# Designs tried in a protein design run: peptides against a protein of PDB entry 5Z08. Part 290

Target 1, 168 residues: chain A of PDB entry 5Z08
Amino acid sequence: RQKDEWAKKTSSLMKQLDWFIGEHLGAMLAAEELGGPVVGELMEIDPDDLSAGFNAHGKLKKATSQPDLDRRQRRIDDIWGPQDEQGQAHKRKRGADEALAASAEMRDLIEQLMNKLVEAGGDNSATYVEIPRESAAARFLVRSKVAMFHPNDARRLRLVDFGRDLDD
Target 2, 222 residues: chain B of PDB entry 5Z08
Amino acid sequence: GLPRLIDAIEEASKIPAKRRQTPIKPTIEKLTTHLYTHGASPDSLLRLADLLTLRNHLDQASLAAITRNLYPSSTVSDEVVLRFIGALGHGQLKPTLALQALFLRWLVMVYHLLENPGVLGQVYGVLFDLLDTAAIRPQLCHLLALVTRRKHVRPFRIQAILTLSRQTGGDPNLTGLLRVFKNYYPEIIVGDATKGRASAFKHPDPQWRQHLDEIQQRRSEA

## One batch from the design tools (peptide; made by RFdiffusion4, then SolubleMPNN)

Design b2_p26_8_s3 (from b2_p26_8, 17 letters changed)
Fold by OpenDDE base, seed 2:
Structure b2_p26_8_s3 (fold): chain B 168 residues (1-168), chain C 222 residues (1-222), chain A 26 residues (1-26)
Amino acid sequence: as target 1 above (168 residues)
Amino acid sequence: as target 2 above (222 residues)
Amino acid sequence: MLDPLEILRRYLKEALERLAEYEAAL
């Protein structure tokens, strides 16, 4: 009974997460990968700093010149801008393809992280997923305090286990 | 352990400082050291929230020291959040505005650990109505920036921020909050009301964040 | 015990709400 209620809550959660990844998060992660604003850090990042993007260490790059701001705004506008002209269709298609790719990457990453957490049976050393790159998806999970990198290897990511310490 | 230290402070809090047989300062130092090392469980957080928010005979320095070391070892319950929100505003029974600013700063720093972030959205009106209180405005704007959703962005609140921004000479925290509102309603003109730089609402204490992460990590490894 | 997935959901949902807030700003 409790296990079934837990399974139902978990299933409902996964459906809501999947919906959210597909409808919203994927496009924003794609925008971040394209040098768009950082997901979840909008409040901490000056919009002028948003134009700079992030280095491979998740640190804000130096603000690039105004032309790069205009290119970035155009990329955002190409992803989110109004429906009218033919040249926008190819850019929209590319933006949609990038959003789908980012959505898939986030789904796969969450699935791998969850599977490793379950398979580890409580061995924290076995909970790490190897990531091919520091993606916007990986950075987002770390910024969200949902995941953490291995202290010595930024290619290894694990979920933060919030559940265990209630028993001690 | 932590519960026994809280018991001793709760009993001492009932007695005026001049009538205490023993100084409370050594017990406060033991408490803050324990909190810094291990954090506070949900049950301990609730008891400490009551000590911090209810009128008692503890001195302001002790209350501030506890608040600065109030690291959650786990999650933060709705009840704990509501104790701190209930302590905000003006009144003879309320904590000092300086202590309220520390509570708001704490809520910002632990926002990600809330069991239900939606609880702050339910009390959004209470928080928003305190924006005129200059002493807590910086931390209050930061918290509201985290809490604000489309349902909270209403024409009357937009106008209230614009009016207050003009009255304050363009407080950067109000400009920052108005920028959050602009995320929901792009038509909001920020520039005419605020020639000032918007606050970026950066984390108020990076060292505190790092230490919290270490406490939370130890919890994930146990 | 909050299920790690429920915690993930809450964090994600919050990050996601902040995100939807950002999308609505773009």
Scores: peptide ipSAE 0.045, ipTM 0.292, DockQ to the pose 0.031; fails the geometry check
Fold by OpenDDE base, seed 1:
Structure b2_p26_8_s3 (fold): chain B 168 residues (1-168), chain C 222 residues (1-222), chain A 26 residues (1-26)
Amino acid sequence: as target 1 above (168 residues)
Amino acid sequence: as target 2 above (222 residues)
Amino acid sequence: MLDPLEILRRYLKEALERLAEYEAAL
């Protein structure tokens, strides 16, 4: 019972995180990779937009998130888009593809980081994930103070152990 | 240097304004100019936190000017945070509510520079119990919105916010905080009394943020 | 508005706190 409740709560949180990555973070990370603003410096997420994602039953309201994604994509397109309709369509598609790629990279990185933390069983040396590049995703996690690079190897990333930091 | 300016202000703070041999205002202006240009080290921040939070003979305008220029050049220690938290509330030895609001605003603006953001979570109850204080409520709700975790979202606190929201006619800051709570517990029925506009808790001062980032960048180059 | 960094930090922190609670309960 308690394990099932924990699993349900964790699953719910992971779904919320996955939604956040897909609906908001991926586009921002893609913008950073494309030479746009660094994520977390200039872009704030309206808590209302996040809360609007949830119905009274804790289910994600898929329907209301589409307009804001389109609005952010439009902002990126307005900043960088060629003035011609064909160029705007190609740029919108490219921006969407880059946002999907950035979302996938962030999801995979978080999954690897969490898996390594669980597998390490408290050994901090075993918690490092090897990253192929310093991606916007990796930098974002470090800026968020949820991950840290290895002191001597910027290709190694680990989660910050918040469990220990709370008991200390 | 900054330490000598702080020394002079500390000594002046012990003496009533009418009994000072030299005007303190020029020294305050030098301090605020230095802080604006270079920021404050962790050690200087602690000393300045004591000057701002402890009862002394400095005038409110000087204290406010220091607080508005209190740019950290590095991190913000738990000790500095706890000085500002300890200065909150009502009492003869406490700073004015106007100054407390500036401290809370400062904590919001430097939250990302805290050595241990968890320290604010440990004092969550102290912060939460001050929500009835209207003069600091906007900044307090903003800080609580940053600090709140699932462990803090308890039934009694949900009910307390709902009750206070009704009593205040639906304060937008309380509605904003309740929306943060709802992110952890979607089942929280924000009743009709909270159909009002919620505060978005935007950054209090974008120019201050930009200037802080410039000061922080210089540290990374040193 | 919450900073995207802060939002992610909250989700990950809560996930890690729950994981630690689970490991401590085993």
Scores: peptide ipSAE 0.082, ipTM 0.336, DockQ to the pose 0.028; fails the geometry check
Fold by OpenDDE base, seed 5:
Structure b2_p26_8_s3 (fold): chain B 168 residues (1-168), chain C 222 residues (1-222), chain A 26 residues (1-26)
Amino acid sequence: as target 1 above (168 residues)
Amino acid sequence: as target 2 above (222 residues)
Amino acid sequence: MLDPLEILRRYLKEALERLAEYEAAL
């Protein structure tokens, strides 16, 4: 009975998290990977301002008509740009594909982190996931204070044990 | 009686206005007069909900007139509620957004007569996902303000309402709903974009309420 | 204002708290 209630509650929470990742976070992570704003630092960007693109410092470019849009900037514009012309369908598809890829990476990383936490049986040394790269997803989890890198190895990531930190 | 008026309207609703042998307007006027005087029983409410929510050949003015006079004489069943909820959103088979706004307003005004107020809590997600629809948002926010419990105030919904509030320039109804959320989670910071005047979600029609109370009192005396 | 960082933190915190409650009940 209690196990089934926990499983239902956890499943419900994971569905809500999955929705958040798919509908919102994936696109923002894709923008960060493409040299857009860091998720959580520049959230007050008007969607209309997103169309202007970002400079090398991640700051919004003023809407000056300069034609040499960097390939990365084009991808951000493809994700967030206005709905108008026919050629944008392919751009939107590519932006959607990058948001889907970022969403999948975040989901997989969270799943691995949770699985390692369960498998470790309370051994904090066994809770580390080896990450192939420092992704926007990994950085986001660390900035969120839900994960931490190993002190000596930035390729190892673990969840913060909120359960133990509440009992101390 | 009311059932016979509904029978006549149901049959007329199957036929295009140009092919009807008799004008339906006099029968609609008799129905609305009867509803105003006596209200509708649970069974009559269900039949009227089907007439209002299912695609038929009734004109929008007639549907709106029925909805404005849809006084329950008793309780409102879960089935009646679910008919109106099922009619919400976009689609060629759904009622107009103007009629959907009247349905939501009706649900707000009869909320205290629901047999099971929890039914709206079960469909909370369906209601919440329609907040982007500007035409129904005022009444939808009011209904959600009544229905919202701690279990519904989830992080994704907090973020969704904050995002939509920014996109709408701080819609007072969204700010009002966010204030309801803040009652369950005080740590919700209503940002500067939500500094707008929050809706107080006052009763939409005090005269309609008074007339409903008179109809409901006659039931308690019978 | 709740930002995406705080939203995710709350989700994962709630998930981990529930996991800890489950592990303590075993």
Scores: peptide ipSAE 0.054, ipTM 0.332, DockQ to the pose 0.016
Fold by OpenDDE base, seed 3:
Structure b2_p26_8_s3 (fold): chain B 168 residues (1-168), chain C 222 residues (1-222), chain A 26 residues (1-26)
Amino acid sequence: as target 1 above (168 residues)
Amino acid sequence: as target 2 above (222 residues)
Amino acid sequence: MLDPLEILRRYLKEALERLAEYEAAL
């Protein structure tokens, strides 16, 4: 009974999380990836600063490298491109595709992070997921204080163990 | 008595108006007069809830008249509540949105007579998911304002109301519901969407309340 | 003051915390 209620609650929560990712978060993450506002506290950050990523503590790094001018121009063109009906349709389609991609990336990343947490059996060193890039999804999880980067390797991300780390 | 009037209406409800041998209107008038004078017992309330919520051949005016006179003489059971909640939303088998708004209004007006107010808290999600339905939103927000507890004030629901408030141009009822949420989480920024007038969720019908109180008092004296 | 995005973050955090609690309770 309790386990079934827990399973139902968890299933409900997973469905709500999945819905949330698909219906809301994916589009916002896609907007961030496309040079839109940063999801959350960093909405005031220049999209250029997003390229700098976060330090191991989830703080924005100073942009050391100028974002590739071509990528910036493409983002500008994607944001400010021809406002004709075709351009708007193309932009909407691209935005939808990017939102789907961001949603999939977030789902996959959460799944990997959770699986690693379970597999680690309490060994914090084994809880790290290797991320191929610092995505909007990864940054969002860090900003949300749900995940943290490895102190020495920003390609390694783990879930914050809220059950253990709150007592420290 | 009331049971016989309900029996006659139940039988008439099975038959299309054009095929009825006798007009139902006089029986509906007798029912509504009886309800106005004496209220409805728990058993009668359940039967009337079924008549109001289940698809039948009763006309909308008759259903509305019954709903407007649906004074409980006693408490309102969970079963009665669930009939009305089950009747909410879109569907070919569901009552009209106008009638659903009357049901929600009724639930607001009889909330203090519920045997278990917690039943509405159990179906909170069902109620909350109907907030996009403009026709029932005013009464739905009022009911949710009564039902809302800290456990219901979830971040996704806060966001959903905020989003819907923006989409609706700042519906005062949504703003009112956000104020209720803010009582549990003071840090909720109601934002520009809530610079607008919030609904105060006043009693929908003071005269109906007074008459209900009179009916309820007669029972305590008996 | 909680903006909509902060609310969303808190939801995600709470959801993930609960999921983590579940996985830890398994």
Scores: peptide ipSAE 0.062, ipTM 0.332, DockQ to the pose 0.019

Design b2_p26_8_s4 (from b2_p26_8, 19 letters changed)
Fold by OpenDDE base, seed 2:
Structure b2_p26_8_s4 (fold): chain B 168 residues (1-168), chain C 222 residues (1-222), chain A 26 residues (1-26)
Amino acid sequence: as target 1 above (168 residues)
Amino acid sequence: as target 2 above (222 residues)
Amino acid sequence: MPDPLEILRRYREEAEAQLAAFQAAL
């Protein structure tokens, strides 16, 4: 029973994270890769925007599909400034493709990190994922304190073991 | 075509302005118009990088005009990048600091077109050691913000930025670069001296970017 | 728009709370 409830809660969190990656984070990571603002440092979180993005219980609201595309595109447009109509259409397509690529990279990286944590069976040395490049996704996970690089090897990334930090 | 315009400017660059039979300005205007319309191929970029970085008899206004119109039609090679990096710093044979700032701005704007972005990471130390040069610091911090990886974030460089930030009264570009360092080491205490506004490192010229994208699209259709 | 860092922080806090609850239930 408790394992099933935990599995359901974990699945719900993963779905919320997947939604957040696809709807919001991918475009911001793509912007960082293109030399835009670093994700999480410059966003003055309008508390109202936080409240709009989160329900009364602090959970991510499921956004409706269409408004979210416009919001992603608007952020890319805000990063690179106003363009003419043709430039905007090409910029929209390119920005969407880059946001999708960044979303896919972030999802894949989280999946690999989670899989390694499960496979390691408590061996912290076995929890490292080898990353081919230092992406905006990898840097973001480190900034959020969700992941950490190996002290001596920036190609090795692991999830922070939150279970140990709770026992200290 | 572009090669013939470059040939004429290369020959004129060998001769002092007072000894030229014909004013070079009309040829520079033709070159900049061509670059604005069509961009520069990799081969033309290398030749133009040499004209911009090597000591010659071209005037500063002409060099600045070429740099402002230096749209790549394709990729940017490591050799082109290294010409611009080699031109940075103090010295009688180096370009003016004003022109160096334009080169750094250009490298920021074309960073996504580099054949090997890792080349800038190899010369990271050379770039970082120039942060004390106030005239190029804004563009240099922006370039370093793009180039910085975990391997570059070292205790001595963190301390160097903190020291320089205190000496400059909290230059927002240095604070911005220190925030980039904090992305790799969240434990970096950005001390009270860095409570200042950090630079966002936004694209330096949105219109230039748009025009670059138009030139690059023509290549994908060919 | 919610700060991505705040969302990940909340995700982390919720995941930690769930993990702690799971560990306490074991």
Scores: peptide ipSAE 0.023, ipTM 0.304, DockQ to the pose 0.011; fails the geometry check
Fold by OpenDDE base, seed 1:
Structure b2_p26_8_s4 (fold): chain B 168 residues (1-168), chain C 222 residues (1-222), chain A 26 residues (1-26)
Amino acid sequence: as target 1 above (168 residues)
Amino acid sequence: as target 2 above (222 residues)
Amino acid sequence: MPDPLEILRRYREEAEAQLAAFQAAL
């Protein structure tokens, strides 16, 4: 009975997490990978403000009308593509594709982390997943204190075993 | 040889200094002398990285002495690099911040000997997130200056370093790193308000470099 | 939108509470 209630609660929680990843978190992680704000950090400066550049005091340069800004704006526009409707559609499609990729990466990473935790049978040394790179997904799990890196290997990630860490 | 010296130190590292039958200091001195003369092979380098990064009963002076003499005789593997990166930051099981600064300095000095310099780029965020740690910031900024590529220079990191630069009153190492970022984003204004001279990230120890070159040259002749 | 970190924190807290309840029931 209690095991079945645990399984149901865990299943419900996993479904909620999967929904959250697909609907919200994937897009935010994709934005981080594209150089947007870090997920869960209070950004004092809007990412759009980063495109305007910073003045010598680290304040947003007000878009002063001077024509040499056009070359920087052109380089930003060249980096970010033309603001034409086709360019916006391509940006939106690319953004959607990146959000799907980030969602898939997060799901796969969580699945691997959970599988390793179950397989380890309480051996903390066996709970590590090898990550090919530090992704926005991996960093997010670490910042949320859901996962941690191996103390001696930054390519190894494990779930924080909350049941054990409370007894120490 | 070097492996036998490492064996003796590994065994001694498991035992508190007060419970050791023999002082470890003479063995550490033999090790550091050997390292200075011959350098460390890849296998020995990995074992030494474990001794330096894992919690053990070795004293800080011994760990620092080993780190200062940690000349690679050949290349530095990804595994060795990742041991040192994993040892960074705050935590009860992590080395002291003073020792971490020596590790970062070492990584800077051996960067050209890495089998895969890209390994540091794969853990770039781990390194970048440690910039708030003042005790390691100088060496960390220098390492990041070597590692940084276009893919790492992102708007959020530009903002983060600008914010941290303001909070620190314009740390010259942060200003130096911002100049590296400016190579990829010329539009970054390294503010005049950072009245601080940007660090030039010069080689930390020219004598150590020269001695490393001599050790590396002997390998090519053998 | 709820803070993603807060969602994961709540998820963690709920998972910890469930794990603790499970461990206490063993």
Scores: peptide ipSAE 0.023, ipTM 0.229, DockQ to the pose 0.027; fails the geometry check
Fold by OpenDDE base, seed 4:
Structure b2_p26_8_s4 (fold): chain B 168 residues (1-168), chain C 222 residues (1-222), chain A 26 residues (1-26)
Amino acid sequence: as target 1 above (168 residues)
Amino acid sequence: as target 2 above (222 residues)
Amino acid sequence: MPDPLEILRRYREEAEAQLAAFQAAL
């Protein structure tokens, strides 16, 4: 009985998460991948200052890397800028496609992370998923404290096991 | 009970060790045993925070022993947090850096029990400005790794960590903190000076965590 | 719109609470 209730509650939470990914998070992650705001906090940092990036010395790259800023800003402007109805339709479609792709990536990543957690049977070393890239999805899970990178390998991601920390 | 033990220690703390009529060590041992068994209520935590953070005549070993057994039985108030934060840094009236490191470690270990985790975000600047203090840096970076949100990841702080990382020869805790920052700003280039090992910020004391969980569980059942 | 991080935080907290409740019920 209690196990079944837990399973139902877990299933309900997963459905809510899936809904949230599809309806909201996917679009936000897509925006982040496109060089838009990082999901969760619209910083008042001038996107222009952030888009310049930091050099290896932590200095803001001077405006001379404007072309990539201009490309990202143009991409943002190309996503959000006033275009004619046809351009808006194409932009909306592209934005929708990118949101769907981001949603799929997030779902797949969560699924892989959960599967590895189950398969590991207790071994924390076996809970790592190898990620092909540091995606917005991966970073988001880490920021949310749902996942963590391997200490020595940023290509390895695992769920934060909140449950086992009770059994050990 | 715990309040009476605290009363006795508070009174003893006003008197230099050489002038005490009775050794305080047995009372400290009773206190630490009680804390280990039952934890500290919010009110007791506040009183203990004062004993730990305010200049008094308690010896460092006693203060460290209290801190190591400072299990909250409930939540941790903003006031308690602020007492520990206010005790950080350099100065003749401040606790020793060794004790400050224990306070930061404690804050890391009880972070999930804070009534308002946002209080640490409000004092983020105070914490961040202490990163140059080598003796507390490991625990400070760990705490900052928990507290950091996008609003805290400002260009000047990124630059400050990068500069300090270069100056320290790539302290792994600073590299770990930069990794946290990079989660909010992917464009942060962790330069060659930070190619070193990053700290994973693992729980400082798994046994302490387990014992805390046992104390907290008894509260949820009551 | 709710903060996505807050939603995930709540989700985590609820999942942790459910797990804790499940473990306490075992």
Scores: peptide ipSAE 0.024, ipTM 0.472, DockQ to the pose 0.029
Fold by OpenDDE base, seed 3:
Structure b2_p26_8_s4 (fold): chain B 168 residues (1-168), chain C 222 residues (1-222), chain A 26 residues (1-26)
Amino acid sequence: as target 1 above (168 residues)
Amino acid sequence: as target 2 above (222 residues)
Amino acid sequence: MPDPLEILRRYREEAEAQLAAFQAAL
């Protein structure tokens, strides 16, 4: 019974997190990758300024094989660039595509971090995920104190073990 | 074509304005029109970077006009980037601080077109040491916000920004850069150092960006 | 819009509370 309640609460929390990533955080992380505001407490950034850069409708255009970093930086220009009607539709589409890409990257990163934590069986040295790049997603998790970089290798990220901070 | 316009401007740049047989302004206008319409190839960008960064007899208005129209038609090489970085700071042989601010703004706007974005990370210290120069600080903080990685966020640099922020009365660009640093070190307290607003580092020129995208799109269709 | 850090703080607090409740129930 209590395990089932915990499983339900954990599932609910994961669903809420997934919703938050998809609806809000993905767009903000995309904006950050795109040289926009850094996602954090001191954001006096009008949500409308963030939303004006992203298409509310989330529709993906088939984006050509340019490196994800270059695409994300190009989409700064799309998110924060002038809103001509056709340009707005393309910007909205590109912004939506970045929000989706950022959401997917955040979800994948969280999944990898959780999987490594489970696989490590309590060995903190085995909980590190190798990240291909320092993404807005990775930086956000570190900034939120959910994750931490390896002290000697910024390509290695792990979840903060909240259980140990309770025993200290 | 563009190479011939650059040739004419290079030759004119060697001669003081009072000693030129013909006014250079019409050639500058042709160049800027061409750049606005077609952008600059990598080879043309390098030549223009030299014209902009090396001491010559071109007037500041012409240099600013070229910089404002310096649309890359393709990628930006490390060599071009390093020309602009080398032109930063104080010195009699360096461009004006106003022109340096335009170069930094340009680097921000073309950052996604760099052949190797890592080149800016290699010169991070050079850029960081210029933060005390008020005239270029806004654009410099924006560029540093793009370039900063975990390896660059060091205790001495955190303290340097905090100190400079106090000295400047909480420059919002420095607060913005500290917020970027906080991405790598969550323990950095931004608010206590600066009662001021943090810069969001919005794109400096949305119209310029749109026009760049149009030029870049034409290349991908060719 | 809720502050993303506040959401993560709440998420962390809820996760910690759930973990503590789960550990206390074990």
Scores: peptide ipSAE 0.026, ipTM 0.276, DockQ to the pose 0.011

